# Designs tried in a protein design run: peptides against a protein of PDB entry 4X86. Part 23

Target 1, 56 residues: chain A of PDB entry 4X86
Amino acid sequence: EGPQLLLSEAVSRAAKAAGARPLTSPESLSRDLEAPEVQESYRQQLRSDIQKRLQE

## One batch from the design tools (peptide; aimed at target 1 A10 P22 D32)

Design b2_p24_6_s2 (made by RFdiffusion4, then SolubleMPNN; from b2_p24_6, 15 letters changed)
Fold by OpenDDE base, seed 4:
Structure b2_p24_6_s2 (fold): chain B 56 residues (1-56), chain A 24 residues (1-24)
Amino acid sequence: as target 1 above (56 residues)
Amino acid sequence: DEAARRQREELIELALREVRQKIL
């Protein structure tokens, strides 16, 4: 089991909230964020954080 | 591009912060 969150989605929401615009393009940013290694790193970080929180 | 890389990192940090606030 693990968090079912996409980094690309999270960044999209965050960018919208902050009024940030990608310097390159939304498409290029999405491509980078959807890279498997990037997404997996994100997932692992969240999973670790959740586990730590639950164990406190 | 360094600027683009930095922006991406900033956006990821922002996203992580918001997700953590919601979940944790």
Scores: peptide ipSAE 0.553, ipTM 0.860, DockQ to the pose 0.626
OpenDDE base, seeds 1, 2, 3, 5: peptide ipSAE 0.551, 0.553, 0.551, 0.550; ipTM 0.859, 0.859, 0.859, 0.858

Design b2_p24_6_s3 (made by RFdiffusion4, then SolubleMPNN; from b2_p24_6, 16 letters changed)
Fold by OpenDDE base, seed 3:
Structure b2_p24_6_s3 (fold): chain B 56 residues (1-56), chain A 24 residues (1-24)
Amino acid sequence: as target 1 above (56 residues)
Amino acid sequence: MEAARRQLAELVELAMRQVRQEIL
């Protein structure tokens, strides 16, 4: 339950939108962003933000 | 190393802002 979004996908979209070339290699970038604890933290942050918005 | 780490942090922040704009 909660947001079903991937941080790796979000970062890829952000980089393209900004015209930024990541300095981190694709392999290292994927490893860092697809780590379960990082993805879970991302999901929790979004969930928290939604909950705060609904409670306002 | 430091530059890459800083850039990644900036990209993550940008990504978070964009996602929040879409969801909230």
Scores: peptide ipSAE 0.603, ipTM 0.890, DockQ to the pose 0.582
OpenDDE base, seeds 1, 2, 4, 5: peptide ipSAE 0.603, 0.600, 0.598, 0.601; ipTM 0.890, 0.889, 0.889, 0.890

Design b2_p24_6_s4 (made by RFdiffusion4, then SolubleMPNN; from b2_p24_6, 13 letters changed)
Fold by OpenDDE base, seed 5:
Structure b2_p24_6_s4 (fold): chain B 56 residues (1-56), chain A 24 residues (1-24)
Amino acid sequence: as target 1 above (56 residues)
Amino acid sequence: MAAAEEQRRRLIELAMRQVRQEIQ
């Protein structure tokens, strides 16, 4: 169990909010971020961060 | 690091900060 958020979606939103334009194409960036191992690393990091915050 | 890789890292950091703010 844990967070089931998409890193690619989060980065897309963040980029838009910041007015950032990827040096590579947005499609290439999304492809990299949608790799299963990258998504899983994101999920684990987010879960860990939340747990640490709840334990403060 | 290559410029594109550095930018990607920065975007991920920004994204994770925003996600944490939305959750907590």
Scores: peptide ipSAE 0.559, ipTM 0.871, DockQ to the pose 0.573
OpenDDE base, seeds 1, 2, 3, 4: peptide ipSAE 0.555, 0.558, 0.554, 0.555; ipTM 0.869, 0.869, 0.868, 0.867

Design b2_p24_7 (made by RFdiffusion4)
Pose (drawn by RFdiffusion4):
Parts: sequence; C-alpha cells; structure tokens
Structure b2_p24_7 (pose): chain A 56 residues (1-56), chain P 24 residues (1-24)
Amino acid sequence: as target 1 above (56 residues)
Amino acid sequence: KFVSDEIGEEIVEELLEEGRLVLD
C-alpha cells in the first residue's frame, strides 16, 4: 500500500514477517511505541526521507 | 521497501537484543 504512518503498525507488521512474538504482550509493546519521543522521532525521520526522495 | 518497514525491522532487531521478543 504505502509507507506506514503509525509506528505501532509498522512494528506489528515487521514482527509478523520476522516470526517474532513478544515476551510481554502486543498491547504492552504498542503502549511503549506510542511514547511521544518515539512517535515524534519516527515522524521526523519520515518527513526527512520523503523530502529527500522528492529532491529528484 | 518502504522506509517505515525498514524502521520497523530495526526496532524488532533491537527488541530481540533486549529479550523483549522471542522467535517462533
């Protein structure tokens, strides 16, 4: 489809493709991925990379 | 591959190193 805008969904998809199951639970992992610092860092990385590919 | 998928894989690798994920 496209680049995943939600980091929590991107990690869920990556773990399933890697066959990884959490030691805790998917709900606990998602809660941690929603920490503001983590989500903001992801948003900044996405913005920077999109602008760069657009620079062609 | 989408940049979001690459970031997701890096995070999965880090969680495996931290022992928070286990491989089937």

Design b2_p24_7_s1 (made by RFdiffusion4, then SolubleMPNN; from b2_p24_7, 10 letters changed)
Fold by OpenDDE base, seed 5:
Structure b2_p24_7_s1 (fold): chain B 56 residues (1-56), chain A 24 residues (1-24)
Amino acid sequence: as target 1 above (56 residues)
Amino acid sequence: MFFSDEVGMRIVEELLARGLLELE
């Protein structure tokens, strides 16, 4: 299903496609995506999404 | 670990909901 992307790359590309942008900067967004506090906010959803993809 | 576009979009939705992203 297309290119394999790092998390920050996948989110950045998706954000662009959706017409969304970070309130601060792309660099800050990338850093935030690596931060445990932010990652925890979507960890469960991410895990579920990955599992669904693996089941395809 | 690598991720798909769909996973990325789902995360974007969450980031929008949390006010970390804004719609242009």
Scores: peptide ipSAE 0.577, ipTM 0.908, DockQ to the pose 0.467
OpenDDE base, seeds 1, 2, 3, 4: peptide ipSAE 0.575, 0.570, 0.570, 0.572; ipTM 0.907, 0.907, 0.908, 0.907

Design b2_p24_7_s2 (made by RFdiffusion4, then SolubleMPNN; from b2_p24_7, 13 letters changed)
Fold by OpenDDE base, seed 5:
Structure b2_p24_7_s2 (fold): chain B 56 residues (1-56), chain A 24 residues (1-24)
Amino acid sequence: as target 1 above (56 residues)
Amino acid sequence: MFLSDQVGQAIVEEYLRRGLLERE
């Protein structure tokens, strides 16, 4: 259908690459990033940005 | 280009700035 990437996974991967760790807990951070409204906004943004890039 | 990685990096930098993440 469209982008199936998880925002939480993208952030986790980027954090690991940067050597960054949460001051709270990985679970609390993941919970915030996995909220349905947050994930949906992320999906829409990715789809929109990809489509825009393809139209250039 | 991997847009997901760009977004992830931007969020990490923002969270570092806010003190929600710390760099080891």
Scores: peptide ipSAE 0.502, ipTM 0.888, DockQ to the pose 0.699
OpenDDE base, seeds 1, 2, 3, 4: peptide ipSAE 0.498, 0.500, 0.499, 0.500; ipTM 0.886, 0.888, 0.888, 0.888

Design b2_p24_7_s3 (made by RFdiffusion4, then SolubleMPNN; from b2_p24_7, 11 letters changed)
Fold by OpenDDE base, seed 4:
Structure b2_p24_7_s3 (fold): chain B 56 residues (1-56), chain A 24 residues (1-24)
Amino acid sequence: as target 1 above (56 residues)
Amino acid sequence: MFPSDEVGQRIVEEYLKAGLLELE
């Protein structure tokens, strides 16, 4: 139930679009963004944002 | 723009400011 999008994927896609790369490593960045608490917070925010758009 | 793309873009911008990302 609810959106199941990965924050790490969203950031990776956005970084590529902007021509940005990690100063450390892609793996380190992914590890930080894939932390369960971070992903859960993202999911909740995304859910809320989607609901707002659907109500417009 | 889909919300996930907007969030991704925002995070990239903040990470650029913080020096965690750099532009090629």
Scores: peptide ipSAE 0.552, ipTM 0.900, DockQ to the pose 0.707
OpenDDE base, seeds 1, 2, 3, 5: peptide ipSAE 0.550, 0.550, 0.549, 0.548; ipTM 0.900, 0.900, 0.900, 0.899

Design b2_p24_7_s4 (made by RFdiffusion4, then SolubleMPNN; from b2_p24_7, 8 letters changed)
Fold by OpenDDE base, seed 4:
Structure b2_p24_7_s4 (fold): chain B 56 residues (1-56), chain A 24 residues (1-24)
Amino acid sequence: as target 1 above (56 residues)
Amino acid sequence: AFPSDRRGEEIVRRLLEEGRLELE
């Protein structure tokens, strides 16, 4: 529940909440999540969310 | 605990749009 979740864990939780599943293997999806642009997007979101939490 | 449950949501949205995820 801490602020720093791995991207894989964050996606797993979010996908479950959305009722979504991978069309390919989970391993293939994991490789997709290692893409630099995807990791950077998550990093930016996390940073923004933490900042918002600190400001509330 | 981190109060937001939105972590990963944007990524999931993109993956759905790209056809890497499907809705059950």
Scores: peptide ipSAE 0.605, ipTM 0.874, DockQ to the pose 0.609
OpenDDE base, seeds 1, 2, 3, 5: peptide ipSAE 0.598, 0.600, 0.604, 0.604; ipTM 0.874, 0.876, 0.876, 0.874

Design b2_p24_8 (made by RFdiffusion4)
Pose (drawn by RFdiffusion4):
Structure b2_p24_8 (pose): chain A 56 residues (1-56), chain P 24 residues (1-24)
Amino acid sequence: as target 1 above (56 residues)
Amino acid sequence: AAEAQKEALIELALANVKAEIEAL
């Protein structure tokens, strides 16, 4: 489809493809991924990378 | 151990999202 805008869904997809199951639970992992610092770092990385590819 | 698993999954997800941007 396209680049995943939600880091929690990107991680869920990656774990499924890797066959990884959490020691805790998917709900606990998702809560941690939603921490403002983590979501903001992801948004900045996404913005930077899209602008760079657009630079062609 | 749960924290290390979370970090490794974050790195893998970020590499996948970056590869999708490069493929546009």

Design b2_p24_8_s1 (made by RFdiffusion4, then SolubleMPNN; from b2_p24_8, 14 letters changed)
Fold by OpenDDE base, seed 3:
Structure b2_p24_8_s1 (fold): chain B 56 residues (1-56), chain A 24 residues (1-24)
Amino acid sequence: as target 1 above (56 residues)
Amino acid sequence: SAAAQRAELVALAMRQVQQEILQL
């Protein structure tokens, strides 16, 4: 339910823009960021931030 | 360290996402 919001996608975009090379493999980094608890925390934060902006 | 770099990448990503949110 709701938009498909991915922290791994956001970090991938940011890393590319900054020219950053992960010290661990990109696959390992993605695995860490796609952990269910990490993804859920990101979704909750983003939802909260969007709601606050819409209520201003 | 790898953990420190991951934290920096997440922080950078969050800053970029917040800028997009501010333009809603």
Scores: peptide ipSAE 0.550, ipTM 0.870, DockQ to the pose 0.620
OpenDDE base, seeds 1, 2, 4, 5: peptide ipSAE 0.530, 0.520, 0.504, 0.501; ipTM 0.864, 0.861, 0.856, 0.856

Design b2_p24_8_s2 (made by RFdiffusion4, then SolubleMPNN; from b2_p24_8, 11 letters changed)
Fold by OpenDDE base, seed 2:
Structure b2_p24_8_s2 (fold): chain B 56 residues (1-56), chain A 24 residues (1-24)
Amino acid sequence: as target 1 above (56 residues)
Amino acid sequence: AAEEQRRRLIELALEEVRQKILQL
C-alpha cells in the first residue's frame, strides 16, 4: 500500500551522496527516523508529493 | 542545529526519491 521505503534508509543514502555528516551520529539519526510516527509521516508526504507530480 | 540538519536531510532524501520515481 503506497511507498514502502524506509525514511532512515533514504536519509542515509542522501547524506552519503551529499557528503553530509550528521551532527549526532548515523546511528542516533537512524533511531530517530525509525520511530513509527516519523516513518508514517514520511510515507504520507512521499505519496502526496508523487500524486501532485503525476497530476501536473 | 541538529534538528535543522535533520529536516534538511529529510528534504534532500525526499527530493532524491522523487527524482528516482520520475525516471521510472
Scores: peptide ipSAE 0.396, ipTM 0.815, DockQ to the pose 0.517
OpenDDE base, seeds 1, 3, 4, 5: peptide ipSAE 0.394, 0.395, 0.395, 0.394; ipTM 0.815, 0.815, 0.816, 0.815

Design b2_p24_8_s3 (made by RFdiffusion4, then SolubleMPNN; from b2_p24_8, 13 letters changed)
Fold by OpenDDE base, seed 4:
Formats: C-alpha cells, sequence, structure tokens
Structure b2_p24_8_s3 (fold): chain B 56 residues (1-56), chain A 24 residues (1-24)
C-alpha cells in the first residue's frame, strides 16, 4: 500500500510547468517513466517523503 | 544527456509534489 501516483503524469506536469522539453521524444520519455522499476523507485521516494511529513 | 535529463525531470516532479506535501 501507499501512494498511487503515476510518475509519467507527474513528470509531464512538471516539465510543462517548467517549460522543459525532453531530449528524446515524449513517447520515449513516457515509456521510460512507465517502466515498473522506475515507477516503484518514484513511489518509494514519495512514500518516504509523505511519511517524513506525517512524523513531523 | 537524455538519462541525466530524465533524472532531472523526475527530481523536478518530486520537488513539486514535496511542496504540496509540506502543505499537509
Amino acid sequence: as target 1 above (56 residues)
Amino acid sequence: AAARQREELIQLALEEIRQKILQL
């Protein structure tokens, strides 16, 4: 259990907000970000951050 | 370069989410 946020969605939003353009195609970037291991790493980081905040 | 940018974008996304988390 934990946060169920999509990394690809988060990056898309952040990139748009920052005016960043991927060096590769958006499709290639999305494919990389949707890889299970990458998504899991993101989830773990996010979960850790939430837990830290809740413990403060 | 692409891999570095990807990581930077991930960190950017995380930072934006962290800002929201700080508002909890």
Scores: peptide ipSAE 0.520, ipTM 0.846, DockQ to the pose 0.605
OpenDDE base, seeds 1, 2, 3, 5: peptide ipSAE 0.519, 0.516, 0.516, 0.516; ipTM 0.846, 0.845, 0.845, 0.845

Design b2_p24_8_s4 (made by RFdiffusion4, then SolubleMPNN; from b2_p24_8, 12 letters changed)
Fold by OpenDDE base, seed 3:
Structure b2_p24_8_s4 (fold): chain B 56 residues (1-56), chain A 24 residues (1-24)
Amino acid sequence: as target 1 above (56 residues)
Amino acid sequence: AAAAQLAELVELALREVRQKILQL
């Protein structure tokens, strides 16, 4: 339903922009960020944020 | 440690995405 917004991609972009080096290995980081429950929470938050913005 | 940093990275990501949303 709707476009898929990937948390892993967002974190990767943010980390690069901030010059941050994750303490966890790339594999561990990806595993954590791609967990379905984490991804779903992210999607819900963004959907809510977009809806709030559209309602303003 | 690593878990805390992960949380910070997620928060940073959300912040940046929200900034883009606000530009709509």
Scores: peptide ipSAE 0.367, ipTM 0.810, DockQ to the pose 0.599
OpenDDE base, seeds 1, 2, 4, 5: peptide ipSAE 0.365, 0.366, 0.363, 0.365; ipTM 0.809, 0.809, 0.809, 0.809

## One batch from the design tools (peptide; aimed at target 1 S41)

Design b2_p25_1_s1 (made by RFdiffusion4, then SolubleMPNN; its pose is not in this set)
Fold by OpenDDE base, seed 2:
Structure b2_p25_1_s1 (fold): chain B 56 residues (1-56), chain A 25 residues (1-25)
Amino acid sequence: as target 1 above (56 residues)
Amino acid sequence: LLELSQRPAEAVLKAYLEAGLLELE
């Protein structure tokens, strides 16, 4: 459980902040980043990172 | 939380830049 954060959205924000754009297409990038296994890895990473912060 | 959520995203961004899949404007 917890808030649903999408890697695709996070990368979009990061890219926008950095002034980066896809060389192919936004859709292609999103397709890669929205893959279920990628999203799950992202979720796990966030969970781990949060736990680490709480332990500091 | 949003700050933490951006860390992996920035890593991905960097990787895509290095791979030539993204470019800086």
Scores: peptide ipSAE 0.484, ipTM 0.870, DockQ to the pose 0.634
OpenDDE base, seeds 1, 3, 4, 5: peptide ipSAE 0.482, 0.481, 0.483, 0.482; ipTM 0.869, 0.869, 0.870, 0.870

Design b2_p25_1_s2 (made by RFdiffusion4, then SolubleMPNN; its pose is not in this set)
Fold by OpenDDE base, seed 5:
Structure b2_p25_1_s2 (fold): chain B 56 residues (1-56), chain A 25 residues (1-25)
Amino acid sequence: as target 1 above (56 residues)
Amino acid sequence: LRELSEQPALEVLKRLEEQGLLERE
């Protein structure tokens, strides 16, 4: 349950909520989600969002 | 945490959609 899996899970949930589906394939989506910069951006944003929530 | 994690995930989805990897129902 590393960052890659966390992102994948989050994207899956978000996609369902937004009514979004892979246009090409789940594999293509997974490939993009595996990009280190994408994973890091997600982690940083998540951390930031948590901090914002704590400050509210 | 589930709700919080979805927000940055939506941003990721947006970028993926712009790249032509996603479509909306």
Scores: peptide ipSAE 0.344, ipTM 0.796, DockQ to the pose 0.574
OpenDDE base, seeds 1, 2, 3, 4: peptide ipSAE 0.337, 0.333, 0.328, 0.341; ipTM 0.794, 0.794, 0.796, 0.794

Design b2_p25_1_s3 (made by RFdiffusion4, then SolubleMPNN; its pose is not in this set)
Fold by OpenDDE base, seed 5:
Structure b2_p25_1_s3 (fold): chain B 56 residues (1-56), chain A 25 residues (1-25)
Amino acid sequence: as target 1 above (56 residues)
Amino acid sequence: LLELSERYAQRILQAYEAAGLLERE
């Protein structure tokens, strides 16, 4: 529920902000992070974190 | 949302860095 931001996109943004790059390639990293099970875990964590914020 | 997502992303990046899979400019 709510806006959906891919973990791969989030990591890409964070990496850019930190001036970090994967030694392999951005594409390889994105591919790893776009795995359905990884994305689902991320979505669940994000949802949980949002709910925690709302409860504070 | 962006803040939370980036915080989570940083945790992922830290794991990759710890594994020696990242380089910094």
Scores: peptide ipSAE 0.455, ipTM 0.855, DockQ to the pose 0.640
OpenDDE base, seeds 1, 2, 3, 4: peptide ipSAE 0.449, 0.450, 0.452, 0.452; ipTM 0.852, 0.853, 0.853, 0.853

Design b2_p25_1_s4 (made by RFdiffusion4, then SolubleMPNN; its pose is not in this set)
Fold by OpenDDE base, seed 4:
Structure b2_p25_1_s4 (fold): chain B 56 residues (1-56), chain A 25 residues (1-25)
Amino acid sequence: as target 1 above (56 residues)
Amino acid sequence: LLSLSEEPAQRILDELLERGLLERE
């Protein structure tokens, strides 16, 4: 239920725009960001943001 | 939808920067 976007992809795009790089490896960071609990938290935030936008 | 996804991603990015997992060039 609801949108299923990858946090790892979103963070990669945001990092690129901000000129930020991981202190370890991109693969290690992606692995951490792809954890189920982290992805679920992102999904919930996205859903909330969508609802807020609909209220505008 | 993709543009909207940037907002929570930016919040998380800022947290990662604060934790020292990322650095700005």
Scores: peptide ipSAE 0.330, ipTM 0.789, DockQ to the pose 0.590
OpenDDE base, seeds 1, 2, 3, 5: peptide ipSAE 0.326, 0.327, 0.326, 0.324; ipTM 0.787, 0.787, 0.789, 0.787

Design b2_p25_2_s1 (made by RFdiffusion4, then SolubleMPNN; its pose is not in this set)
Fold by OpenDDE base, seed 1:
Structure b2_p25_2_s1 (fold): chain B 56 residues (1-56), chain A 25 residues (1-25)
Amino acid sequence: as target 1 above (56 residues)
Amino acid sequence: SEAEILAYNQQLAEQALRSVAEKRA
């Protein structure tokens, strides 16, 4: 159902692209980003916004 | 388009990163 993108992966790519590193340990950050509620929220927002863009 | 999707995905990821950083600060 909808895009199956991992927020943790997306954040990692974004951070790399921006030349930024987490101030906390990568492991701790990944743990927070991989929380089911966080991941699901991201997925829903992404799906919704993509749909909006397609309608434009 | 695929390019738009990728760009938006990156934008959301950057926002998420900032949000996490702010929560931890």
Scores: peptide ipSAE 0.100, ipTM 0.570, DockQ to the pose 0.334
OpenDDE base, seeds 2, 3, 4, 5: peptide ipSAE 0.097, 0.078, 0.095, 0.095; ipTM 0.563, 0.530, 0.556, 0.563; seed 3 fails the geometry check

Design b2_p25_2_s2 (made by RFdiffusion4, then SolubleMPNN; its pose is not in this set)
Fold by OpenDDE base, seed 4:
Structure b2_p25_2_s2 (fold): chain B 56 residues (1-56), chain A 25 residues (1-25)
Amino acid sequence: as target 1 above (56 residues)
Amino acid sequence: SAAATLAYNQALVDQALASVAARRA
């Protein structure tokens, strides 16, 4: 259990806010970001960062 | 705020991607 956020969505929002465009197609980028290992890394980082903030 | 949320998300993305890259290297 933990935060239920999608890395692909987070990247899309960040890129949109910054006015950045990927070198590859948005669809290809989304597929890459949906890879299980990448998504898991994002989940772990999110959890870790929240835990760190709670300890402050 | 929306801006703070987006900045935070981008930082998390960068760190996550760096971690993945390190593992694949």
Scores: peptide ipSAE 0.079, ipTM 0.520, DockQ to the pose 0.620
OpenDDE base, seeds 1, 2, 3, 5: peptide ipSAE 0.065, 0.072, 0.069, 0.069; ipTM 0.555, 0.513, 0.554, 0.511

Design b2_p25_2_s3 (made by RFdiffusion4, then SolubleMPNN; its pose is not in this set)
Fold by OpenDDE base, seed 2:
Structure b2_p25_2_s3 (fold): chain B 56 residues (1-56), chain A 25 residues (1-25)
Amino acid sequence: as target 1 above (56 residues)
Amino acid sequence: KEEEILAYNRELADQALASVAAARA
């Protein structure tokens, strides 16, 4: 369970909740999320959010 | 076309991530 799976799952759940659908299959979107810059951005944001919560 | 699909998917991903971040905030 690496960051790739976490990101793809998060995006999938968020898209579903928002009623949004990719023009391609969800699997294709997940594959697009394999882009290193996207995963890194998510990792940084996740870490930042956790740190903010811990500081509250 | 493929370019439009990729652009849409990227926007969807960005918005989804923003939504997740907002929900966790």
Scores: peptide ipSAE 0.140, ipTM 0.594, DockQ to the pose 0.052
OpenDDE base, seeds 1, 3, 4, 5: peptide ipSAE 0.089, 0.132, 0.062, 0.083; ipTM 0.549, 0.585, 0.468, 0.519

Design b2_p25_2_s4 (made by RFdiffusion4, then SolubleMPNN; its pose is not in this set)
Fold by OpenDDE base, seed 3:
Structure b2_p25_2_s4 (fold): chain B 56 residues (1-56), chain A 25 residues (1-25)
Amino acid sequence: as target 1 above (56 residues)
Amino acid sequence: SEEEILAYNVQLAEQALQSVAEKRA
């Protein structure tokens, strides 16, 4: 329930837009970003921030 | 703007990773 954005996709899109290249391999970065606890933390914060903006 | 949203996503990712690192330590 809530936003279904994948953190790995969000980071990849941001990196591409900024022209940034990670020091680690894309595979290693994706592995870390796809960890369930990392994804959940990101999702919770994103949901909270969206709710705050909608209430303004 | 889209640029601000994308930059914010990177910031959130960094914060999430830091939180996990602290919990695993």
Scores: peptide ipSAE 0.118, ipTM 0.600, DockQ to the pose 0.433
OpenDDE base, seeds 1, 2, 4, 5: peptide ipSAE 0.091, 0.050, 0.091, 0.094; ipTM 0.551, 0.475, 0.550, 0.551; seed 1 fails the geometry check

Design b2_p25_3 (made by RFdiffusion4)
Pose (drawn by RFdiffusion4):
Structure b2_p25_3 (pose): chain A 56 residues (1-56), chain P 25 residues (1-25)
Amino acid sequence: as target 1 above (56 residues)
Amino acid sequence: SEAEALAEELSKVVEAQLTRYEEES
């Protein structure tokens, strides 16, 4: 489809493709991925990379 | 630099998950 805008969904998909199951629970992992610092760092990375590919 | 900052933050998520698993065990 496209680049995942939600980091929690991107991690879930990656874990499924890697066959990884959490030691805790998907709910606990998702809660941690929603920490503001983590989500903001992801949004900045996404903005920077999109702008760079657009620079063609 | 943005990817490195995200990697550092994701490392903290792994640490928090491992600590929580150890406390529940």

Design b2_p25_3_s2 (made by RFdiffusion4, then SolubleMPNN; from b2_p25_3, 16 letters changed)
Fold by OpenDDE base, seed 3:
Structure b2_p25_3_s2 (fold): chain B 56 residues (1-56), chain A 25 residues (1-25)
Amino acid sequence: as target 1 above (56 residues)
Amino acid sequence: SEAARLQEQLAKVAERERAEAARRA
């Protein structure tokens, strides 16, 4: 339970908003972005960003 | 408040991160 805070989803949404089309297949991109180490780094950054906003 | 909403988001992120780390260990 909880929000879908996956880097793959975030990138997909950003790409759509920007009208960007990856040169690689969406499946390949998703696979790379869903790697545990990549996802963990993203979540740490997201947590940091939220903390910064709370301190404002 | 915005602060309360952000605090909740922070808690969810932290909880999920810990759960994911535990699953990989």
Scores: peptide ipSAE 0.099, ipTM 0.669, DockQ to the pose 0.032
OpenDDE base, seeds 1, 2, 4, 5: peptide ipSAE 0.081, 0.085, 0.077, 0.093; ipTM 0.645, 0.660, 0.645, 0.658

Design b2_p25_3_s3 (made by RFdiffusion4, then SolubleMPNN; from b2_p25_3, 16 letters changed)
Fold by OpenDDE base, seed 3:
Structure b2_p25_3_s3 (fold): chain B 56 residues (1-56), chain A 25 residues (1-25)
Amino acid sequence: as target 1 above (56 residues)
Amino acid sequence: SERERLERELAKVAERERAAAAARA
C-alpha cells in the first residue's frame, strides 16, 4: 500500500510494524493525531517528500 | 511506473487538502 494520507493511520501502521503498543488508547491517540494543525503538518511533509522524489 | 504512482499520491494529498479546507469553511 502507498503512503497513508492520515497521520493517525500512518502512526498506527508504524506502531504495528514495530511491534509497539502505545499506552494511550487508540481513540485518544487518533483524536490527537487528527487535530487539523497536526494533520496539516503531516500533509505538508508528505507533499514535500513526494515532490522531492519526483524531482530526482 | 513509480513516477505515475507518485503523481497519483500527490494528487491524493492535494485532494485531502481541499477537503480539509472545505471542512473548515
Scores: peptide ipSAE 0.514, ipTM 0.876, DockQ to the pose 0.034
OpenDDE base, seeds 1, 2, 4, 5: peptide ipSAE 0.511, 0.510, 0.512, 0.514; ipTM 0.876, 0.875, 0.875, 0.876

Design b2_p25_3_s4 (made by RFdiffusion4, then SolubleMPNN; from b2_p25_3, 18 letters changed)
Fold by OpenDDE base, seed 3:
Structure b2_p25_3_s4 (fold): chain B 56 residues (1-56), chain A 25 residues (1-25)
Amino acid sequence: as target 1 above (56 residues)
Amino acid sequence: SERARLEEKLAEVVARLRAEAAARA
């Protein structure tokens, strides 16, 4: 249970909006962002952030 | 530049998330 937004998708949208580019390469960034453990950390952070916003 | 700052912040976010993942392992 909880949010299931993809980190890779979120970063992609943010990068496009800001016109930002990876420090290394798009391929390297994608590989890092698609790692399951990194995605899980993002999910936990997202859940926590949502809870905090709801309590404000 | 603004772009450079954003790129750096992205790198920091990735590093943080990776560190948290390592702590759970």
Scores: peptide ipSAE 0.097, ipTM 0.624, DockQ to the pose 0.060
OpenDDE base, seeds 1, 2, 4, 5: peptide ipSAE 0.093, 0.096, 0.095, 0.096; ipTM 0.616, 0.615, 0.618, 0.615

Design b2_p25_4 (made by RFdiffusion4)
Pose (drawn by RFdiffusion4):
Structure b2_p25_4 (pose): chain A 56 residues (1-56), chain P 25 residues (1-25)
Amino acid sequence: as target 1 above (56 residues)
Amino acid sequence: LTDLSENYANEVVEQLLEEGRLVVE
């Protein structure tokens, strides 16, 4: 489809493709991924990378 | 374009494996 805008969904897909199951629970992992610092860092990385590929 | 989010997610998954929060079946 396209680049995942939600980090929590990106991680869930990556874990499923890697066959990884959490020691805790998917709900606990997602709660931690929603921490503002983590989500903001992801948004900034995504903005920077899109602009760079656009620079062609 | 999916590599924009998949590469970052893979790094998070690797970190969680190092932290012992994920188990690979």

Design b2_p25_4_s1 (made by RFdiffusion4, then SolubleMPNN; from b2_p25_4, 16 letters changed)
Fold by OpenDDE base, seed 1:
Structure b2_p25_4_s1 (fold): chain B 56 residues (1-56), chain A 25 residues (1-25)
Amino acid sequence: as target 1 above (56 residues)
Amino acid sequence: LEELSARVAEEVLREYERRGLLERE
């Protein structure tokens, strides 16, 4: 349901905005965050957060 | 939705920062 959002993309944006970079490399970080299990956890987190907002 | 995504992203970054895995410009 809804548009597909990527955690790796969100983190990249946030890191850029904060002037922060991983000690390893952006590519290594993206690889970790693009793992299927991580993306699924991200999706569930967003769903949960949306539900919380609806309960306010 | 973008706002929520940003919040989660910031949590991830904070965790990396806590672990000393981030550097700043």
Scores: peptide ipSAE 0.601, ipTM 0.896, DockQ to the pose 0.638
OpenDDE base, seeds 2, 3, 4, 5: peptide ipSAE 0.600, 0.599, 0.598, 0.599; ipTM 0.896, 0.896, 0.895, 0.896; seed 2 fails the geometry check

